Peptides against a protein of PDB entry 2FGR. Designs and how they scored, part 53

Target 1, 331 residues: chain A of PDB entry 2FGR
Amino acid sequence: SSVTLFGIVDTNVAYVNKDAAGDSRYGLGTSGASTSRLGLRGTEDLGGGLKAGFWLEGEIFGDDGNASGFNFKRRSTVSLSGNFGEVRLGRDLVPTSQKLTSYDLFSATGIGPFMGFRNWAAGQGADDNGIRANNLISYYTPNFGGFNAGFGYAFDEKQTIGTADSVGRYIGGYVAYDNGPLSASLGLAQQKTAVGGLATDRDEITLGASYNFGVAKLSGLLQQTKFKRDIGGDIKTNSYMLGASAPVGGVGEVKLQYALYDQKAIDSKAHQITLGYVHNLSKRTALYGNLAFLKNKDASTLGLQAKGVYAGGVQAGESQTGVQVGIRHAF

## One batch from the design tools (peptide; aimed at target 1 S2 F6 L40 F331)

Design b2_p22_4_s1 (made by RFdiffusion4, then SolubleMPNN; from b2_p22_4, 15 letters changed)
Fold by OpenDDE base, seed 5:
Structure b2_p22_4_s1 (fold): chain B 331 residues (1-331), chain A 22 residues (1-22)
Amino acid sequence: as target 1 above (331 residues)
Amino acid sequence: SALEAQLARGRAELEAALARYA
């Protein structure tokens, strides 16, 4: 058996030029290049190619020393794995997010990531962003000639909000082809939630692809989220992302990513452009800088996620510029 | 250089890990 302690401490100086009042915010933020985390993991060889595993991981907030506490909400799983693949029990990334966020060149973190995995409808469920789930059973296949898949089901455990039942139920999965420089995936998910105390289904479809040309990598995402409400109509968002990254020498990486969020319920679009650079000082330590521009049109109020500084929205139709400069250290 | 190679490997390993558990 093995037990590994691991983590990342990522802390930055961040700035956004507008908050909900139109004022600038700046200070020390967290998780600009990678989500800061502390975890324990281990495996036990059970023989015959079968292994048991555990994974416990929580978020670290370096700016305030986890003033709100520490938990293992990032992942808390026990697993069996072998030639059949891997079965996981416990809170984790849902299979759809685990696979499809891998195409985000900003690692679903900081001010630059694809923000499609979001609660677009003021859903009242704890995980209405479609990223993680409680009470989750997941299965991941091995890679067979490039083909792989993942499936998950989360129990609602009769959770209710207002008149909505089955809150927190998740069912979803992906199919993928990963071979050499090419990766492509299709994910489908449905989650039960509530909006305004009324039953709502969060449906999600996501297509992702990337290709590594050696000198550069291209990556893309296409996503539709739909909160299906019995009253008030559906809340639909179409999200698009295209990104490129390239190594700079042997120690650096530059990234450029564009995203479009077409928010159908309010007939409003938001455009996000992010330029990032990572400079590796070692295998475990990097400096980084991100510059993001978010342009809201019409009724759109999206804000960049400068965690620890400002992650709220802006006034309708306002643009926001964000900067992060920080240190990432992995151990 | 040897340093560049080490850094490149480190970056690749980290990226692979982060992609799975972002």
Scores: peptide ipSAE 0.014, ipTM 0.336, DockQ to the pose 0.041
OpenDDE base, seeds 1, 2, 3, 4: peptide ipSAE 0.014, 0.014, 0.013, 0.000; ipTM 0.436, 0.338, 0.314, 0.284

Design b2_p22_4_s2 (made by RFdiffusion4, then SolubleMPNN; from b2_p22_4, 13 letters changed)
Fold by OpenDDE base, seed 4:
Structure b2_p22_4_s2 (fold): chain B 331 residues (1-331), chain A 22 residues (1-22)
Amino acid sequence: as target 1 above (331 residues)
Amino acid sequence: SELEAQLAAGQRELAEALATYA
């Protein structure tokens, strides 16, 4: 058996030029290049190609020393794995997010990530962003000649909000082809939630692809989220992302990513563009900088996610500029 | 350089550490 302690401490100085009041915010933030985390994981060989595993992981907030506490909400799984793949029991990334966020060149964190995995409809469920789920059973196939898949189901455990039942139920999965420089995936998910105390289905379809040309990597996402409501109509968002990354010398990486969020329910678009740079000081320590621009049109109020500084929205139709400069250390 | 060699050697380990998204 093995047990590994691991983590990332990522802390930055961040600035955004506008909050919901139109004022600037700045300070010390977290998780600008990678989500700060602390975890334990391990495996036990059970013989015959079967292994047991565990994974416990929580977020670290270096700016305040985890003043709100520490938990294992990032992942808390026990698993069996073998030639059949892996079965996981416990809170985790849902299969769709686990796979499809891998195409985000900003690692689904900081001011530059693809923000499509979002609660677009003021859903009242805890995980209405479609990223993680409680009470989750997941299965991941091996990679067979490039082809792989993942499936998940989360129990609602009769959770109710208002008149909505089955809140927190998730069903979803992906199919993918990962071979050499190419990755492509299709994900489908449905999550039961509530909006305004009424039953709502969060449907999600995501297509992702990337190709590593050696000198550069291209990555893209196409996503539709739809909060299907019996009353008030559907809340639909189409999200698009295109990104590129390239090594700079032997120690650096530059990233550029664009995203468009077409928010159909408010007939409004938001445009996000982010330039990032990572400078490796060692195999474990990096400096980084991110510069992001978010342009909201019409009724759009999206804000950049400068965690620890400001992650709220802006006034309708306002643009926001964000900067992060920080240190990432992995152990 | 020595740093480049260390980065290359550690790249997989780092990638694995960073592979958990969100």
Scores: peptide ipSAE 0.035, ipTM 0.728, DockQ to the pose 0.045
OpenDDE base, seeds 1, 2, 3, 5: peptide ipSAE 0.030, 0.033, 0.033, 0.033; ipTM 0.679, 0.718, 0.709, 0.706

Design b2_p22_4_s3 (made by RFdiffusion4, then SolubleMPNN; from b2_p22_4, 13 letters changed)
Fold by OpenDDE base, seed 1:
Structure b2_p22_4_s3 (fold): chain B 331 residues (1-331), chain A 22 residues (1-22)
Amino acid sequence: as target 1 above (331 residues)
Amino acid sequence: SALEAQLARGLAEAAAALATYA
């Protein structure tokens, strides 16, 4: 048996030029390059190619020392793995988000990431962003000649909100091809939730691809999220992302990413462009800087996610500029 | 490779479908 303690502490100075009142916000923020975390994991060889595993991981907030507490909401799984792949029981990334967020060059955190995995409809479920689920069973195949897949189901356990039943039920999965410089994936998911106390299905389809040219990497995402409501019509968002990264001087990486969020229910678009740089001081320690610009059109109120400083929206049609400069340390 | 070409076509078709229903 092996047990490993691991983590990341990522803390930054962050600035955004506008909040919901039109005022600037600045201070010490967290998780600008990678999500800060503390975890324990381990495996046991059971013989015959079968292994047991566990994984417990929670988020760290270095700015306030986890004043709101510590939990294992990032991942709390037990697993069996072998030549058949891996089965996981417990709260985790749902298979769709686990695979499709891998194409985000900003690691699904800070002010630069793809924001498509979002609660677009004021869904009342705890995980209506489509990222994680409670009561989850997941299965991941081995890689077979580049082909791989993942599937998941989360039990609702008869959770209700208003007149909605089955809240929290998830079904979804992906198919992928990962071989050498090429990665490509298709993900499909449905979650049951509530909006305004009424039953709503959150449907998601996501396409992702990347290619590593050695001197640079290109990555892209296409996503549709649709909250299907019985009353009030559907809330649909089409999200697009294109990014590039390149190594710099053997110790650095530069990243540029653009995203478009076409929010159909309010007939409004938002444009996000982010420039990032990571400077590796060692294998475990890096300095980083992010510069992001978010342009909302019409009724769009999206805000950059400067965690620990300001992650709320802005006034309709307003633009927001954000900066993060920080230290990431892995242990 | 032929497989890469097939995958690229499939992704392009899926992207086109997504755009049509956008």
Scores: peptide ipSAE 0.010, ipTM 0.407, DockQ to the pose 0.013
OpenDDE base, seeds 2, 3, 4, 5: peptide ipSAE 0.007, 0.008, 0.009, 0.008; ipTM 0.426, 0.366, 0.390, 0.396

Design b2_p22_4_s4 (made by RFdiffusion4, then SolubleMPNN; from b2_p22_4, 15 letters changed)
Fold by OpenDDE base, seed 3:
Structure b2_p22_4_s4 (fold): chain B 331 residues (1-331), chain A 22 residues (1-22)
Amino acid sequence: as target 1 above (331 residues)
Amino acid sequence: SELAAQLARGAAELAAALARYA
């Protein structure tokens, strides 16, 4: 049996030029390159290739010292693994997000990430961004000559909001091919939620691919998210991402990513462009900088996620520029 | 480009903000 304590402390100085009032915001933010976290994990060899595992992980907020408390909402799983793959019980990334966010060159973190995994419809469920779920059972296959898959189901446990009676139910999975420089995946998911107190299905389809050329990596995502409502019509968003990364001088990495969010329900688009740089001072410590530009069109009000400083929206049709400069330390 | 101008403005505003607290 082994137990490992691990974590990341990532803290930055962040700036956005516009908030919802049109004013600038700046200060000390968190999780600009990687989500700050504290975790415990371990494994037990049960013999015959069977292993038990546990994983407990919570978010750290370095700017306020976790003033609102600490929890294990990032992951709280027990697992069995072997030649059959891995079964997990507990709150975790849902299989679709776990796989498909891997194509985001900004690691689903900071002001630069692909923002497609979002609550697009003011869904009232706790995890209507499609990233994690409570009461989750997950299964991940081994890699079979590149082919792999993951599946998950989360129980609603009769959670109700308004007239919706299955809130929090998740069903989803992905199929993937991971071989050498190539990765490609297709994910499908449905979550039960509520919008305006009425039952709503959050359907998601995501295609991802990447190729590592050695000198550079290309990555892409194509996603449709649809909140299916009985009244008021569907809320559909088509999201697209294309990114490139390259090593710099053996100790750095530069990243450039573009995303488009076509918000069909409001007939409005948002364009995101992010430039990132990471400088490794050591294996554990890095400096980083992110520059992001978000252009909202028409009724779009999207904001960059400068966690700890400002993560709200902007006025309709307004553009936002964000900057993060920070330190990431892993232990 | 509009993007370059906004990035430059944002960087300048950040620098100015940091300088006010220094």
Scores: peptide ipSAE 0.014, ipTM 0.415, DockQ to the pose 0.016
OpenDDE base, seeds 1, 2, 4, 5: peptide ipSAE 0.008, 0.027, 0.007, 0.008; ipTM 0.358, 0.490, 0.381, 0.385; seed 2 fails the geometry check

Design b2_p22_5 (made by RFdiffusion4; failed a check: the pose's geometry)
Pose (drawn by RFdiffusion4):
Structure b2_p22_5 (pose): chain A 331 residues (1-331), chain P 22 residues (1-22)
Amino acid sequence: as target 1 above (331 residues)
Amino acid sequence: ALTVSVTRAEFFAVAAAALALA
């Protein structure tokens, strides 16, 4: 049994060459290499291989001292685990995002990550990016011979927005193979939501795979996200990502990631290339840099996610360059 | 990180106190 207080402060200087008005922005931001966080967790041995756990974790914003207030929105769970696997109750990453975001070499944070888990259709639900859910129950199997799976159901509790009376419902899961160097997963999920007050399903299928050669690691993601309005119409986006990372000189790591976002509703594509470098001063402390180029075509207005500096869109068809340099400290 | 070993009673006391903040 144990109890742990933990966290990460990751703060950076960041710059983007354009915002929605075409002007550059720079400033002090956060979470470029890992999401800044504070949390408390524990594991209690109940005997016979059975364990009880808890986990409370919230995001830290070092640039403004959590001016909007601290919360546990990253994870707030209680659990039982044993030889049967693990059952968790509470807000957390849903199983599909928990497993599939592990294929993103930029840890789903900063200006360099895969953008597929986003609210492509301006859905009105609290978590229309498909990342986390309120009112979540999840089951995670053990890993037997490399095979493992996860399933989750989040209750809507009759949350109503317009014609949608089950906003926030999540049903989803994944199957996967993980043997150390090789990992592959397929995730499928549906969420209930509304767009412009009209009931809409958010359907998501995601495939991810990686192989760690030791001298380098190759990783990729494919995803289709479809917001399907009950009365007809859909906003469909296909997202693709391939990346590689390699250790450099003991202590260092280089990462490169290419992504493409095909936004069918506006018949437009965006392409992104991101180079990252991490220099470890210790196991707990790293300096890092990220450089990203995002090219929008046609009506696409996607912007790089320089958290704490600028994370909005850009003018249609514009290219945007971004940089983050910072320090990550885990504790 | 700060990690400590605790008895069962101390674990559930800490868990309860922490959950009250949520």

Design b2_p22_5_s1 (made by RFdiffusion4, then SolubleMPNN; from b2_p22_5, 12 letters changed; failed a check: the pose's geometry)
Amino acid sequence: EITREVSSEEFRAIRAEALSLA

Design b2_p22_5_s2 (made by RFdiffusion4, then SolubleMPNN; from b2_p22_5, 12 letters changed; failed a check: the pose's geometry)
Amino acid sequence: EVTVEVSSEEFRAIKAEAFSLA

Design b2_p22_5_s3 (made by RFdiffusion4, then SolubleMPNN; from b2_p22_5, 13 letters changed; failed a check: the pose's geometry)
Amino acid sequence: EITVEVSSEEFRKIREEALSLA

Design b2_p22_5_s4 (made by RFdiffusion4, then SolubleMPNN; from b2_p22_5, 12 letters changed; failed a check: the pose's geometry)
Amino acid sequence: EETREVSREEFRAIREEALSLA

Design b2_p22_6 (made by RFdiffusion4)
Pose (drawn by RFdiffusion4):
Structure b2_p22_6 (pose): chain A 331 residues (1-331), chain P 22 residues (1-22)
Amino acid sequence: as target 1 above (331 residues)
Amino acid sequence: VEVAVPAGTTLAVAAALAAALS
């Protein structure tokens, strides 16, 4: 049995060459290499291989001292685990995002990550990016011979927005194979939401795979996200990503990631290339840099996610360049 | 910071946290 207080402070200077008005922005931001966080967790041995666990974790914003207030919105779970796997109750990453975001070489944070888990249709639910859910129950199997799976159900509790009376419902899961160097997963999920007050399903299918050669690792993601309005119409987005990472000189790591976002509703594509470097001063402390270029075509207005500096959109068809340089410290 | 604790102590800590949050 044990109890652990832990966290990460990841703070950076960041710059984007344009915002929605076309002006550059720079400043002190956060979470460029790993999401800053503070948390408590524990594991209690109940005997016979059965364990009880808890986990409370919230995001830290070092640039403003969590001015909007601290919370445990990253994870707030209690669980039982054993030879049967693990059952968790509480707000957390949904199984599809928990497993599939592991294929993103930029840890789903900073200006370089895969942007597929986002609210493409301006859905009105609390978590229309498909990342986390309130009122979540999840089951995770053990890994037998490399095979493993996860399932989750989040209750809507009759949350109503317009014609949608089940906003926030999540049903989803994944199947996967993980043997150390090789990993592959297929995730499928549906959420209930509303767009402009009209009931809408958020359907998501995601495939991810990676192989770690030791001298380098190759990783990729494919995703279709479809917001399907009950009365008709849909906003569909296909997202693609291929990336590679390699250790450099013991202590160092280089990462490169290319992504494409095909936004069918506006018949427009955006392309992104991101180069990253991590220099470890210790196991706990790293300096890092990220450089990204995002090219919007046609009506696309996607912007790089320089958290704490600028994470909004840009003018239609504009290209945007961004940089982050910072320090990550885990404790 | 990790602390190994006797059996039952983790449950006690979780309960105390739940009470504080309520």

Design b2_p22_6_s1 (made by RFdiffusion4, then SolubleMPNN; from b2_p22_6, 17 letters changed)
Fold by OpenDDE base, seed 3:
Structure b2_p22_6_s1 (fold): chain B 331 residues (1-331), chain A 22 residues (1-22)
Amino acid sequence: as target 1 above (331 residues)
Amino acid sequence: MTIEVPKGEALKILEKILEELK
């Protein structure tokens, strides 16, 4: 039986030129290149190709020393794995986010990531961004000549909000082809939630693809999110992403990513462009810099996620510029 | 870092880390 302690400490100096009042914010932030984390994982060989596993992982906030406490809300799973694949029990990334966020060149963290996995409708559920779920059962297939899939179901446990009685129920999955330089995936999910105390379905469809040319990697996402409300019609967002990355000088990586968020319920678009650089000082330590520009149009109020400094919205139609410069250390 | 931690010491290390994080 093996137990592995692992983690990442990622801390940065961050700046955004606008908050909700139009003022600049700056300070020490966290999780600019990778989400800061502490985790334990292990495996036990049960014989016959069967393995038991556990995984416990929480977020670290290096700027305030975890002032709100520590928990295993990133992942808290027990698993069985073998020739049949892997079954997981417990809080985790839902299968759709587990697979489809892999096409985000900014790894769903800092000021540069694809922000499509979001609560677009003031949903009252705890995980209405479609990223994780409580009470989750997940199954992941082996890779069969490139073909693979993942499926998940989360129990609502009769959680109620207003008149909604199935809040937190998730059903979803993906199919994928991963072979050599090519990756492509289709994900589908539905989550039960509430908006304004009324039952609401969060439907999500996501396509992702990437190709590694050796000298550069291209990656893309296409997503539609719909909050289907009983009253007031659907809140629909179409999100698009295109990114490129390339190795630099054998020790660096440059990343460029563009995203468009077409928010149909408010007839408003937001454009995000991010330039990132990572410089590896070692296998475990890196310096990084991110420069992001977010242009809101019309009624759009999206903000860059400078975690630990400012992650709120801006005034309608305002543009925001963000900078992060930091250190990432893995152990 | 893979530390082969004897079964009883992993919990103590976790408890110590969690105490330092409280």
Scores: peptide ipSAE 0.048, ipTM 0.612, DockQ to the pose 0.227
OpenDDE base, seeds 1, 2, 4, 5: peptide ipSAE 0.030, 0.000, 0.029, 0.037; ipTM 0.656, 0.240, 0.663, 0.591

Design b2_p22_6_s2 (made by RFdiffusion4, then SolubleMPNN; from b2_p22_6, 16 letters changed)
Fold by OpenDDE base, seed 2:
Structure b2_p22_6_s2 (fold): chain B 331 residues (1-331), chain A 22 residues (1-22)
Amino acid sequence: as target 1 above (331 residues)
Amino acid sequence: MTIEVPKGEALKIYQELLEKLK
């Protein structure tokens, strides 16, 4: 049996021109082009086309050396796979985020990503961003002529917050078509959580599509997230993304992505535009730069996610500019 | 990096790896 040690160290210098006080923040940040990680994985051939697998992956914080500790919160799965697909047991990306974040040209990291997978309602659940779940069972189909799907269920294990029961329960899945240059997917999910100690359902619907023209790739997302509160009405956000990427000179990639976050509960919009460049020094090492602009309107307080420097909000109606310049190394 | 683990020694190697990660 083989065990693979793998990882990414991604560290950057980052700047944002505004924090919650209106002051600039700058310093050494992490995970600007890819999330820094350390992992172990392996497979065992059980014969007959059946395989057992494991995957343990934790986040690395290169700016502080993991001062808050190391864990396998990125993924901690055991699996069986074969001609039927793959069943996974353990903490992982939920099927909806695993598939639908694949349309994000910034790979759900740094200052440029689609931020629709968010806790929009101050949900008190650990994973109210809809990205991962504890106690997850997931199933992924094979690809059948382009068609594929994934499904997941996470147990709540009777977790309670205030009067809310079943906190952390997830049910969700996607259907997709992946063939040649085309990818398209529909994802649906519900998570049970609490807001203000009261039961709340986080409902999510996401459409994604991409097309690779060879000379450029286009990608798009349409998402609705709805925190259904028993008291105080629903917190609904409609999120839109459109992005393009193109290879540059055989060693580079340029990316441009726009997102709109229509926050219905506060009748406020935020606009995000990001320009990114990746320069491959090798198959494993890259330099990168990101330039992002976030415009909040009215009561919107969204901030760019400059991890390790500043990931908080800004004052209502304020605009934020962010820059990241860094090195990504994979091993 | 791929580490070939002899049959039956995986747990020991995992424990040693986990200890090196602490």
Scores: peptide ipSAE 0.033, ipTM 0.570, DockQ to the pose 0.392
OpenDDE base, seeds 1, 3, 4, 5: peptide ipSAE 0.031, 0.011, 0.024, 0.027; ipTM 0.436, 0.297, 0.628, 0.574; seed 1 fails the geometry check

Design b2_p22_6_s3 (made by RFdiffusion4, then SolubleMPNN; from b2_p22_6, 11 letters changed)
Fold by OpenDDE base, seed 3:
Structure b2_p22_6_s3 (fold): chain B 331 residues (1-331), chain A 22 residues (1-22)
Amino acid sequence: as target 1 above (331 residues)
Amino acid sequence: MTVEVPAGEALAVREAILKALA
């Protein structure tokens, strides 16, 4: 049998011009181009086209050496796969995030990503950003002439917060068409959580599409996230993204992405624009730079995710500029 | 990086890595 040890160490120097106090922050950050990770995976051929698999993956924090410890919270699955597709048991990306984040040209990491997959409502559940779930069963179909789908269910295991029951329950899935240069997907999910100790449903709908013209790629996302509360009304956010990428000089890639977050509960918008460049020194090592601008209007307090330096909010209506320059190494 | 692990020892490797990371 074979076990593959794999990982990414991505560390950067990062700067943001404003924190919650209006002060600049700078230092050594992590995960600017790709999330730093350590993982183990393997497969066993069981014959007849059936395979068993495992995947264990945790986040690495290169700036502090994982001072808070290491875990497999990125993925900890056992699976069976074959002509029927793949069934996974364990903590993983939920099917909706796994598919729909693929349209983010910044790989759902650093200061440039689409930030729609977020806890918009101070939800008290562990995964109220809609990215991962505990106690997850997932199924992924094969690709049938371009058509594919994924489905997932996570058990709540009678977890309670305040008066809310069923916390952590997830149900969701996507349908997609992936054929050559074209990808398009629709995702739907509901997660049970709590806000202020009261039962709340996090509903999510996401549409994504991309097309690779060879000389450039275009990508887009449309998302609505709604925290449905019994008291205080719904907390709804409409998020939009449009991005383009192009190869440069055979060893580089330039990326430009715009996102809009229309936060309906506070009648406030945030605009994000990010320019990124990746320079491949090899197949495994790259230099990168990101420049992001986030404009909050009115009561919006969003901050760029300069992980390891500053990932908090800013004052209401304030703008934030972020820079990351770093090294990504894969092994 | 791919490491060849004899059949039945993959679990032991996992445990060793978990122990080293804890």
Scores: peptide ipSAE 0.027, ipTM 0.582, DockQ to the pose 0.469
OpenDDE base, seeds 1, 2, 4, 5: peptide ipSAE 0.036, 0.039, 0.026, 0.026; ipTM 0.458, 0.445, 0.581, 0.567; seeds 1, 2 fail the geometry check

Design b2_p22_6_s4 (made by RFdiffusion4, then SolubleMPNN; from b2_p22_6, 14 letters changed)
Fold by OpenDDE base, seed 2:
Structure b2_p22_6_s4 (fold): chain B 331 residues (1-331), chain A 22 residues (1-22)
Amino acid sequence: as target 1 above (331 residues)
Amino acid sequence: MTTEVPPGEALAVQQRLLEELA
């Protein structure tokens, strides 16, 4: 049996030109290129091709030293793996987010990522962004000639909010084809939650694809998220992403990503464009810079996620510009 | 239980971990 200590410390100087009051925000932020983390993992060979595993991982906040405490809310799993694939028990990424966020060229963090995996409806559940779940059982298939899949179920444990029952129940999965330069996936999920103390189903469908041309990679996402409320009608968002990345001089990577968030409940769109650069000083240490522009239309109030500095919204119809410059170190 | 501090995983493993951990 082996135990591996691992982590990432990613800290940046961040700026956004507007908050909810129209004022600029700046300071030291965290997780601009990668989510900062500390983890423990290990495997045991049980013989016959069977392995046991564990994974314990928590977020690190380098700007405040984890002033709110440290926990294993990123992942806390025990697993069995073999020729049948892998079964995981415990809090983790849900299978849909684990697969479909892989098409985000900004690694689902900082000011540049695809923001489709979001709580669009002020859902009162702990994980109404569709990223992780408590009490999760997951299964991942092997890769069969490119074809692979993942499935998950999270228990609600009779959690209630207001009149809503079964809060926190998740069911979902993906099918994918991963072969050489091509990746394509379809994900479906439903999570039970509450909005305004009333039962709500968070339905999600996501299509992702990428192709690596060697000189550049293209990636795309198409997503619909729908909060189906018992009272007040559906809150639907259609999210679209297209991105490109290319190596620069053997030590760098440039990334450009566009996203559109069509917020149907408020008949309003938001446009996000992000330029990123990563400069590898070593296999473990990188410098990075991100420049993001978010244009809200009509009643849209979306804000860039400058974690540790400002992650709130802006005034309706306002645009926001964000910058991050930082260091990522992995160990 | 031997605690190995892994030699800093190659960026590719970190990217895969980042893709898996996003």
Scores: peptide ipSAE 0.013, ipTM 0.451, DockQ to the pose 0.073
OpenDDE base, seeds 1, 3, 4, 5: peptide ipSAE 0.011, 0.005, 0.008, 0.008; ipTM 0.463, 0.399, 0.443, 0.427; seeds 1, 3 fail the geometry check

